# Designs tried in a protein design run: peptides against a protein of PDB entry 4Y8H. Part 117

Target 1, 196 residues: chain A of PDB entry 4Y8H
Amino acid sequence: TSIMAVTFKDGVILGADSRTTTGAYIANRVTDKLTRVHDKIWCCRSGSAADTQAIADIVQYHLELYTSQYGTPSTETAASVFKELCYENKDNLTAGIIVAGYDDKNKGEVYTIPLGGSVHKLPYAIAGSGSTFIYGYCDKNFRENMSKEETVDFIKHSLSQAIKWDGSSGGVIRMVVLTAAGVERLIFYPDEYEQL

## One batch from the design tools (peptide; made by RFdiffusion4, then SolubleMPNN)

Design b2_p30_2_s4 (from b2_p30_2, 18 letters changed)
Fold by OpenDDE base, seed 2:
Structure b2_p30_2_s4 (fold): chain B 196 residues (1-196), chain A 30 residues (1-30)
Amino acid sequence: as target 1 above (196 residues)
Amino acid sequence: AHVAEDEKTIKERKELAEKLKKEVEEKFKK
């Protein structure tokens, strides 16, 4: 798995590969590792598929209840809920989660929640088995306040490199763009990004 | 190729979800 979220001038973009690995068998699956927990709050998941799916489902439920009582939650609130669930269940869960969201007040924000259930706010975050291969690339090429197009390109190149080296990553690259304009879903196929 | 999630994994996920759901519900009862 290779996942990342990147803040930019107008919001935040989440990106993920779509490969599924079961034991020694690698399958390209058109599945979305990007999960909606609120209109403009999404997450990337790595580690145990079952564990992280359960957590994401519960966070979505939590945020629905929150919204009904208090109004639209902030990205920080969502990250806090993720953190709490991951921390309280850290002995039983294998979860690496990136939370990203947009609101008019805070703009795009990214929170990373690694194993153990800590939370870290960052301009961008990468995770998954493929992330090991692209720390250097991302550090070199990330810039604050990029345009949408620059950010899409940055994520596409980053994940392409991760997929190239990580046998557990592959398939299509999916992205979700969160801005004031709304939510946009993007997809890029191997024929395109393998040539980068 | 496509590999679907196996029934055992689905069951485990659902069980965990139910547990966590109860915790969330208790939190909002406060």
Scores: peptide ipSAE 0.023, ipTM 0.531, DockQ to the pose 0.373
Fold by OpenDDE base, seed 1:
Structure b2_p30_2_s4 (fold): chain B 196 residues (1-196), chain A 30 residues (1-30)
Amino acid sequence: as target 1 above (196 residues)
Amino acid sequence: AHVAEDEKTIKERKELAEKLKKEVEEKFKK
């Protein structure tokens, strides 16, 4: 798995690979690695498919209740709920989660929740088995307040590098763009990103 | 590509979801 979320000038973009199989065997890993928990709050998931899906479902439920009573939650609120669930259940959960969202007040935000249930707000975050290969690349190439196109390219190149070296990553690259304009879904195929 | 969950995974997810749902509801009421 290779997942990341990157803040940029107009919001935030989440990205993920799509590999979930080893030969004929379907791994008990996350398939839909980009998951909606609110209109413009999404997460990247790694680890146990069952664990992370349950967490995401509960967060979505919580945010629905929140919305009905208090209005649209902030990305920080969503991250807090994820953190609570991951921390309180850390002994029996295998979950690595990146929370990303956009709102008019805070713009794009990214929170990473690694194993153990800590929470860290960052301008961008990477996770999954493939992330170990691209820390250096991302550090050298990330810039604050990039354009949408620059950010898409950054994520595409980053995940391409991760996939190149991580046998557990591959397939298509999926992205979700969250801005004031709405939600946009992107997909890039191996024939394209392998040439980068 | 999207791959469907197996029955074991679905069962485990549902069980965990119910547990966590209860916990969230209790916290939300506080």
Scores: peptide ipSAE 0.096, ipTM 0.623, DockQ to the pose 0.308
Fold by OpenDDE base, seed 3:
Structure b2_p30_2_s4 (fold): chain B 196 residues (1-196), chain A 30 residues (1-30)
Amino acid sequence: as target 1 above (196 residues)
Amino acid sequence: AHVAEDEKTIKERKELAEKLKKEVEEKFKK
């Protein structure tokens, strides 16, 4: 798995590969590692598919209840809910999660929740088995307040590099763009990003 | 390639989700 979320001038973009591994079998499955928990709050999931999906489902439910009582939650609130669930169940869960969201007040925000249930706010975050291969690349190429196009390219190139070296990453690259304008889904196929 | 999640994993996920859901519901219970 290779996942990342990147803040940019107008919001935040989440990106993920789609490969799934079951035992020794590697499949370029169209796996939804980018998961909506609120209108403009999404997460990237790594680790146990079952665990992370359960967590995301519960967070979505929690935020729905939260919204009914208190109004639209902030990205920080969503990250806090993820953190609590991951921390409280850390003995039974294998999960690495990046939470990203957009709102008019805070703009694009990224929170990373590594295994163990800590939470860290960052301008961008990478995770998954493929992330180990792209720390240097991301550090070199990330810039604050990039355009949408620059950010898409940054994520595409980053994940392409991760996929190149990580056997557990592959398939299509999916992105979700969160801005004031709304939510946009992007998809890039191997024939495109493998040539980068 | 589409690979379905195995039945055991699905069951375990649902059980975990149900457990966690109850905890959330208790949190919001008046």
Scores: peptide ipSAE 0.170, ipTM 0.701, DockQ to the pose 0.375
Fold by OpenDDE base, seed 4:
Structure b2_p30_2_s4 (fold): chain B 196 residues (1-196), chain A 30 residues (1-30)
Amino acid sequence: as target 1 above (196 residues)
Amino acid sequence: AHVAEDEKTIKERKELAEKLKKEVEEKFKK
C-alpha cells in the first residue's frame, strides 16, 4: 500500500494505489483506500481491511450525528475521532490512517494517524509499505502552495516510485481533490505512471 | 480490480464496527 495526502494552494489532494494483497499477518488488505467520511473530509487507509473499514464506518457515522446536531465538522474534529478510535483500540487494530479535508475556514488540512493512534498535523503525509521508498523524494520535491497540476504531478511521481519498489503497491493511482469547488476524482493507469 | 471481502473478513468488520459504534455513541452523549 502507498497512500498520501498533500495540501496545496486551493485545498488538498489524497492519493493511493489500488493493489490488494493478502498476507499471513493481515488476511485482507484495503482495496478502496480512499474513503469518504464526510462531504469534504476523506481518509487514506492502510493495514487491515476489516479494521480500517470499521473505523471509517464509525467515523462516518459519528460525523453524521455531529452534523445533525452541530453542523459540518472540521477536519480536525474528524482526525480527533480517528485518533481516539485508533488509540483506544490499538491492541486490536492494525490501521494506518491519513485524514484530509477542506473547509473554507481552515482550507486544506492533513492529519496522519500511524499505528498506535497518535495524531500529527502536517502539510503533507505519506504512509503504507511503499512510503518507506519515497520519504526522500517527497521531502525534496514537496513545496507549499503548489498548484493543482503541480500537486497531481507530485503525487503521481511519488506513488509511481513507491509502486516501483513496493511489491504490495500497484494497480491504478487514484486521487481525490478537495477544494471550494467540490470533490474531483482522478485515476491514472500503469501505462502512464510507469514511464515516470 | 475490486476484490470482494470474504465472509470471515465481513464478520470481523461487523463485530468490530458494532463494538466501536457503542463506544462512539457513549462518548457522543457525554
Scores: peptide ipSAE 0.176, ipTM 0.702, DockQ to the pose 0.286

Design b2_p30_3_s1 (from b2_p30_3, 17 letters changed)
Fold by OpenDDE base, seed 3:
Structure b2_p30_3_s1 (fold): chain B 196 residues (1-196), chain A 30 residues (1-30)
Amino acid sequence: as target 1 above (196 residues)
Amino acid sequence: SMEDLEKLLEEDKEKLREYAKENKDDPRRL
């Protein structure tokens, strides 16, 4: 897996590859690793497919309950729910999660929750087996307050590099753009990003 | 509040632990 989320001028963009592995083998399944937990709060998933889906489902449910009682949750609240689940079950789960969201008060925010269930707020985050190959690239090329287009390109190039070196990453690159204007899904196919 | 939410999560933390044990042999990885 190669996943990332990047804050930018107008919000946040999440990005992910789609490859699923089965043990030492590449599975035939192409999975969506970008998962909605609220209208403008999404997550990137790495690790166990079953574990991360279960966590995301629980978070989605609790955020809906929260909304019914207290109004729209912040991205920080969502990250806290993920943290509670991941930390308390750290011995039983294999889950790496990036939480990203947009609201008018806080704008785009990114929280990374690696194995162990710690939580870290960052201007951008990368995770998954492919992230090891792109720390240097991302550090060199990330800038704060990029445009949407610059951020899409940054994510596309970053994930392309990760996929190039990580056998556990591949398929399509998916993105979700979260801004005041709403939610936008993007998809890029191998024929496009392999040439980068 | 976060305190109220944490209380609501206690049951689901246990359910998640049980779920993880039941699905420990799922080889699918992201």
Scores: peptide ipSAE 0.468, ipTM 0.904, DockQ to the pose 0.758; fails the geometry check
Fold by OpenDDE base, seed 5:
Structure b2_p30_3_s1 (fold): chain B 196 residues (1-196), chain A 30 residues (1-30)
Amino acid sequence: as target 1 above (196 residues)
Amino acid sequence: SMEDLEKLLEEDKEKLREYAKENKDDPRRL
């Protein structure tokens, strides 16, 4: 897996590859690793498909309950729920999560939750087995307050490099753009990003 | 109430533990 989320001028963009593995084999199944937990709060998933889906389902439910009683939750609140689930079950789960969301008050925010269940707020986050190959690239090329187009290109190039070197990453690159204007889904195919 | 949500979260932590045990052999990885 190669996943990332990047804050930018107008919000946040999540990105992910789509490869799924089964044991030592690459499964023919294309997985959407970008999962909605609220209208403008999404997550990137890495690790166990079952574990991360269960966590995301629980978070989605809790955020719906929260919304019914208190209104729209913050991205921080969502990250807190993820953290509680991941940390308390860290010995039983294989889950790496990036939480990203947009609201008018806080704008785009990113929280990364690695396997240990800690939580870290960052201007951008990368995770998954492919992330090891792109820490240097991302650190060199990330800039604060990029445009949407610059951020899409940054994510596309980053994930392309991760996929190039990580056998557990591949397929399509999916993105979700979260801004005041709403939610936008993007998809990029190998024929495009392999040429970068 | 917030207390009710906290209780539900504790219950869901337990459910998640059980779920994880039941699915420990699932080989699917992202």
Scores: peptide ipSAE 0.428, ipTM 0.887, DockQ to the pose 0.908; fails the geometry check
Fold by OpenDDE base, seed 1:
Structure b2_p30_3_s1 (fold): chain B 196 residues (1-196), chain A 30 residues (1-30)
Amino acid sequence: as target 1 above (196 residues)
Amino acid sequence: SMEDLEKLLEEDKEKLREYAKENKDDPRRL
């Protein structure tokens, strides 16, 4: 897996590859690793498919309950729920989560929750097995307050490099753009990103 | 109330623990 979320001028963009593995094998499945937990709060998932799905389902449920009583939750609130679930189960879960969301007050925010269940607020985050190959690239090329187009290109190039080196990453690159204007899904196929 | 949500979250932490144990051998990885 190669996943990332990047704050930019108008919000936040999540990105992910789509490759799934089954044991030592690449599964013939295109997996959406970008999961909605609220209208403008999404997460990137890495690790166990079962574990991360269970966590995301619980968070989605809690955010729905929260919304019914208190209105739209902040991204920080969502990250807190993820953190509590991951931290309390850190010894029996394999889950790396990036939480990203947009609201009018806080704009785009990114919270990374690595193995162990710590939470870190960052301007951008990368995770998954492919992330190890792109720390240097991302550090060199990330800029705060990029345009949407610059951010899409940054994510596309970053994930392309991760996929190139990580046998557990591949397929399509999916992105979710969260802004005041709403939610936009993007997809990029190998024929495009392999040329980068 | 917020207290009610915290209680539900505590219950779901336990449910998640049980679920994780039951699915620990799931070979599917992201």
Scores: peptide ipSAE 0.473, ipTM 0.916, DockQ to the pose 0.899; fails the geometry check
Fold by OpenDDE base, seed 2:
Structure b2_p30_3_s1 (fold): chain B 196 residues (1-196), chain A 30 residues (1-30)
Amino acid sequence: as target 1 above (196 residues)
Amino acid sequence: SMEDLEKLLEEDKEKLREYAKENKDDPRRL
């Protein structure tokens, strides 16, 4: 897996590859590693498919309950729920989560929750087995307050490099753009990103 | 109330723990 989320001028963009593995094999099953937990709060998932799905389902439910009582939750609130679930079950879970969201008050925010269930607020985060290959690239090329187009290109190039080197990453690159204007899904196929 | 949500979260932590144990051998990885 190669996943990332990047804050930018107008919000945040999540990105992920689409490869799913089953043991030593690449599974043909299409898995969405970008998972909605609220209208403009999403997560990137790495690790166990079962574990991360269960976590995301619980968070989604909690955020719905929260919304019914208190209105739209902040991204920080969502990250806190993820953190509580991951930390309290850290010995039983294989889950790496990046939480990203947009609201008018806080704009785009990114929280990374690695194995162990710690939480870190960052301007951008990368995770998954492919992330090890792109720390240097991302550190060199990330800039705060990029445009949407610059951010899409940054994510596309980053994930392309991760996929190139990580056998556990591949397929299509999916992105979710979260801004005041709404939610936009993007998809990029190998014919495009392999040429980068 | 927030207290109710906190209680539900504690319950869901337990549910998640049991779910994880039951699915520990799921070979699917992201």
Scores: peptide ipSAE 0.472, ipTM 0.913, DockQ to the pose 0.900; fails the geometry check

Design b2_p30_3_s2 (from b2_p30_3, 19 letters changed)
Fold by OpenDDE base, seed 2:
Structure b2_p30_3_s2 (fold): chain B 196 residues (1-196), chain A 30 residues (1-30)
Amino acid sequence: as target 1 above (196 residues)
Amino acid sequence: SLSELQEKLEKDKEELRKFALENKDDPRRL
C-alpha cells in the first residue's frame, strides 16, 4: 500500500493506490483505500483489510452520532476517535490510518495514526509499505499552500514512485479532494502515471 | 451527551478487540 494526504491552499487531498495482497499473492481486487467517515472527513487505510474496515465503520458511526447531537465534527475529533480505537487495541490491530478533512474554520488538516495508535498532526503524511521509498522525494517536493493542480501532481508523482518500487502497491491511483467547494474524486490509470 | 458517546465508544473498543481477534488470520492486506 501507498497512501498519503496533503494539505494545500484550498483544502486537502488524499491519495492511494488500489492494490491488495493476500499472503504472498497480489489479489485480483481493486480496493478502495480512501474511505469516507463524514462528508468532508476521509481516511487512508493500510494494514489489515478487516481491521481497518472495522475501525473506519466504527468511526463513521460515531461521527454520525456526534453530528446528530452537536453538528459537524472537526477533523481533530475524527482523528481522536480513530486514535482511541487504535491505541486501546494496538496489540490486536494491524492498522495504519491517515485522517484528513476540511472545514471552513480549520481548512485542510491531516492526522497520521501509525501502528501503535499515536496521532500526529502534519501538513502532509505518507504511509504504507510504499511510503518508505518516497520520504526523500516528498520532503524535497512538498510545499505549503500549493494549488490544487500542483498538489494533484505532487501526489501523482509521489505515489507513482512508491508503486514503482513497492510490489505491494499498484493498480489505479485514487484521490479525493476536500475543499469548500465540496468533494471531488479523481482516478489515474497506470498508462498515465507509469510514464512520469 | 458526550458521556454517552464515550460510553458507546468504550463498548465499541471492546467489540473491535473481539473482532480483531476473530479476524487475526485474515490474509488480506492493504
Scores: peptide ipSAE 0.624, ipTM 0.951, DockQ to the pose 0.909; fails the geometry check
Fold by OpenDDE base, seed 3:
Structure b2_p30_3_s2 (fold): chain B 196 residues (1-196), chain A 30 residues (1-30)
Amino acid sequence: as target 1 above (196 residues)
Amino acid sequence: SLSELQEKLEKDKEELRKFALENKDDPRRL
């Protein structure tokens, strides 16, 4: 897996590859690793497919309950729910999660929750087995307050590099753009990103 | 209330523990 989320001038963009593995084999299914937990709060998932889906489902449910009583939760609130689930079950879970969201007050925010269930707020985050190959590239090329187009290109190039070197990453690159204007879903196919 | 939400979350933490144990042999990885 190669996943990332990047804050930019107008919000935040999440990105992910789509490869799923089964043991030593690449599975046929193209997996969506970008998962909605609220209208403008999404997560990137790495690790166990079963574990991370269960976590996301629980978070989605709790954010719905929260919304019914208190209104739209902040991205920080969502990250806190993820943290509680991941930290308290760290001995039984294989889950790496990036939480990203947009609201008018806080704009785009990113929280990374690695194995162990700690939580870290960052301008951008990368995770998954492919992330090890792109820490240097991302550090060199990330800039705060990029445009949407610059951010899409940054994510596309970053994930392309991760996929190039990580056998557990591949397929399509999916992105979700969260801004005041709404939610936009993007997809890029190998023929496009492999040439970067 | 927030206390009620926290209580529900505590229950779901326990359910997640059980779920994870039941699915420990699931070979699918992202």
Scores: peptide ipSAE 0.623, ipTM 0.952, DockQ to the pose 0.908; fails the geometry check
Fold by OpenDDE base, seed 4:
Structure b2_p30_3_s2 (fold): chain B 196 residues (1-196), chain A 30 residues (1-30)
Amino acid sequence: as target 1 above (196 residues)
Amino acid sequence: SLSELQEKLEKDKEELRKFALENKDDPRRL
């Protein structure tokens, strides 16, 4: 898996590859690792498919309950719920989560929750087995307050490099753009990103 | 209330623990 979320001028963009493995085998199923937990709060998932799906389902449910009583939760609130689930079950879970969201007050925010269940607020985050190959690239090329187009290109190039080196990453690159304007879903196919 | 939500979350933490143990051998990885 190669996943990332990047704050930018107008909000935040999440990105992920789509490869899933089953034991020693690469599954041909295109898996969406970008998961909605609220209208403009999404997460990137890495690790156990079962664990991360369960976590995301629980968070989505709790955010719905929150919304029914208090209105739209903040991204920080969502990250807090993820944190509580992951930290207090750290010995039982294989889950790496990036939480990203947009709201009018806080704009785009990113919270990374690695194995162990700590939470870190960052301007951008990368995770998954492919992330190890792109720390240098991301550090060199990330800039604060990029345009949407610059951020899409940054994520596309980053994930392309991760996929190139990580056998557990591949398929399509999916992105979700969260801004005041709404939610936009993007997809890029191997024929495009492999040439970068 | 927030207290009620926290109580629900505590229950779900426990359910997640059980779920994770039951699915520890699931080979699917992202």
Scores: peptide ipSAE 0.626, ipTM 0.952, DockQ to the pose 0.905; fails the geometry check
Fold by OpenDDE base, seed 5:
Structure b2_p30_3_s2 (fold): chain B 196 residues (1-196), chain A 30 residues (1-30)
Amino acid sequence: as target 1 above (196 residues)
Amino acid sequence: SLSELQEKLEKDKEELRKFALENKDDPRRL
């Protein structure tokens, strides 16, 4: 897996590859690793398919309950719920999660939750087995307050490099753009990103 | 209330623990 989320001028963009593995094999399945937990709060998932799906389902439910009583939760609140689930069950879970969201007060925010269930608020985050290959590239090329187009390009190039070197990453690159204007879904195919 | 939400979350933490144990041998990885 190669996943990332990047804050930018108008909000935040999540990106992910789509490869799924089963043991030593690449599964014949295209997996969407970008999962909605609230209208403008999404997550990137890595690790156990079962574990991360269960976590995301629980968070989505709790954010719905929260919304019914208190209105739209913040991205920080969502990250807190993820943390409580992951940290308290860290010995039983294989889950790496990036939480990203947009609201008018806080704009785009990113929280990374690696194995163990710690939380880290960052201007951008990368995770998954492919992330090890792109720390240097991302650090060199990330800039604060990029445009949407610059951010899409940054994510596309980053994930392309991760996929190039990580056998557990591949397929399509999916993105979700979260801004005041709403939610936008993007998809990029190998024929495009492999040529970068 | 927030206390009720926290109580529900504590319950779901336990359910997640059980779920994770039941699915510990699931080979599917992202």
Scores: peptide ipSAE 0.625, ipTM 0.952, DockQ to the pose 0.906; fails the geometry check

Design b2_p30_3_s3 (from b2_p30_3, 20 letters changed)
Fold by OpenDDE base, seed 1:
Structure b2_p30_3_s3 (fold): chain B 196 residues (1-196), chain A 30 residues (1-30)
Amino acid sequence: as target 1 above (196 residues)
Amino acid sequence: SLEELKEQLEKDKEELRKYALEHKDDPRRL
């Protein structure tokens, strides 16, 4: 898996590869590792498919309950719920989560929740087995307050490099753009990103 | 209420524990 989320001028973009493995084998399945937990709060998932899906389902339900009583939750609130679940079950879960969201007050925000259930607010985050190959590239090329197009390119190049080196990453690159204007889903195929 | 949400979250933490244990051998990885 190669996943990342990047704050930019107008919000935040999440990105992920789509490869799924089954034991030592690459499964013949294209999996979307970007999961909605609220209208403009999404997460990137790495690790156990079962564990991360269960976590996301619980968070989505909690945010629905929250919304019915108090209105739209902040991204920080969502990250807090993820943190509670991951920390309490850290001995039983294989889950790396990046939470990203947009609201008018806080704009785009990114929270990374690695194994162990700690939470870290960052301008951008990378995770998954492929992330180890692109820490240097991302550190060198990330800038705050990029345009949408610059951010898409940054994510595309980063994930392309991760996929190139990580046998557990591949398939399509999916992105979700969260801004005041709404939610936009993007997809990029190997014939495009392999040429970068 | 917030208290009800906290209580529900505690229940869900336990359900997640059970779920994770039941699926510990699930080979699917992201």
Scores: peptide ipSAE 0.504, ipTM 0.924, DockQ to the pose 0.913; fails the geometry check
Fold by OpenDDE base, seed 4:
Structure b2_p30_3_s3 (fold): chain B 196 residues (1-196), chain A 30 residues (1-30)
Amino acid sequence: as target 1 above (196 residues)
Amino acid sequence: SLEELKEQLEKDKEELRKYALEHKDDPRRL
């Protein structure tokens, strides 16, 4: 898996590859590595498919309950729920989560929750087995307050490089853009990003 | 209430523990 989330001028963009492994088998399906937990709060998932799906389902339900009583939760609140689940069950889970969201008050925010269940607020985050190949690239090329287009390109190039070197990453690159204007879903196919 | 949500979250933590153990051998990885 190669996943990332990047804050930018107008909000935040999440990105992910779509490859899934099952034992020795590799599948290039459009998998749900970008998962909605609230209207404008999403997460990137890496690790155990079962574990991360369970976590995301619980968070989504919890945020729905929260919303019914208190209105829209902040991204920080969502990240806190993820943290509680991951940290308290760190001995039983293989889960790497990036939480990203947009609201009018806080704008785009990113929280990374690596193995162990710590939480770190960052301007951008990368995770998954492919992320090890792109720390240098991302560090050199990330800038704060990029445009949407610059951020899409940054993510596309980053994930393309990760996919190139990580056998556990591949398929399509999916993105979700969260801004005041709403939610936009993007998809990029191998024929495009492999040329970068 | 907020307290009810916290209580539910504690229950969810336990359910997650059980779920993870039940699926510990699931070979699917992202």
Scores: peptide ipSAE 0.487, ipTM 0.919, DockQ to the pose 0.890; fails the geometry check
Fold by OpenDDE base, seed 3:
Structure b2_p30_3_s3 (fold): chain B 196 residues (1-196), chain A 30 residues (1-30)
Amino acid sequence: as target 1 above (196 residues)
Amino acid sequence: SLEELKEQLEKDKEELRKYALEHKDDPRRL
């Protein structure tokens, strides 16, 4: 898996590959690793398919309950729920999560929750087995307050590089753009990103 | 209430533990 989320001028963009593995083998499945937990709060998932799906489902439910009583939760609130689930079950879970969201007050925010259930707020985050190959690239090329187009390109190039080196990453690159204007889903196919 | 949400979250943590154990042999990885 190669996943990332990047804050930019107008909000935040999440990105992910779509490859799924079964043990040592590439599974004949394309998986959406970008999962909605609220209208403008999404997560990137890595690790166990079962574990991360269960976590995301629980968070989505809790945020719905929260919304019914208190209104729209912040991205920080969502990250805190993820943290509680991941930290308290750290011995039983294989889950790496990036939480990203947009609201008018806080704009785009990114929280990374690696194995163990710690939480870290960052201007951008990368995770998954492919992320180890692109720390240097991302550090050199990330800029604060990029445009939407610059951010899409940054994510596309980053994930393309990760996929080149990580056998557990591949398929399509999916993105979700969260801004004041709404939610936009993007998809890029191998014939486009492999040439980068 | 917030307390009720916290109580529900504690229940969900336990259910997650059970779920994870039941699916520990699931080979699917992202």
Scores: peptide ipSAE 0.524, ipTM 0.932, DockQ to the pose 0.907; fails the geometry check
Fold by OpenDDE base, seed 5:
Structure b2_p30_3_s3 (fold): chain B 196 residues (1-196), chain A 30 residues (1-30)
Amino acid sequence: as target 1 above (196 residues)
Amino acid sequence: SLEELKEQLEKDKEELRKYALEHKDDPRRL
C-alpha cells in the first residue's frame, strides 16, 4: 500500500493506490483505500483489510451519533475516535490510518495513526509499505499552501514513485479532494502515472 | 449525551476486539 494526505491552500487531498494482496503476495482485488467516515472527513487505510474496514465502520457510526447530538465533528474529533480504537486494540490490529478532513474553521487537516495507535497532526502524511521509498522525495517537494493542481501533481508523482519500488502497491491512483466547494474524486491509471 | 457517546465508544472498542479476533486469519492486506 501507498497512501498519503496533503493539506493545501483550499483544503486537503487524500491519495491511495488500489492494490490488495492475499497471502504470499497475490493481488486478488482492486480496492478503494480512501474511505468516507463523514461528509468531509475521510481516511486512508493500510494493513489488514478486515481490521481497517471494521475501524472505519465504527468511526463512521460514531461520527453519525456525534452529529445527531452536537453537529458536524471536527477532523480532530474523528482522529481521536480512530486513536481510541487503534490504541486500545493495538495488540490485535494491523492498521495504519491517515485521517484527513476539511471544515471552514480549521481548513484542511491531516492526522496520521501508525501501528500502535499514536496520533500525529501533520501538514502532510504518507504511510503504507510504499511510503518508505518516498520520504525523501516528499520532504524535498512538499510546500505549504500549494494550489489544487500542484497538490494533485505532488501526490501523483509521490505515489507513482512509491508504486514503482513497492511490489505491494499498484493499480490505479485514487484521490479525494476536500474543500469548501465539496468532495471531488479523481482517478489516474497506470499508463499515465508510470511515465512520470 | 456525552456520556452516552463514551459508553458507545467503549462498546465499540469491545466489538472491534471481537471482530479482530474473528478475522485474525484473514490474509487480505492493503
Scores: peptide ipSAE 0.515, ipTM 0.930, DockQ to the pose 0.882; fails the geometry check

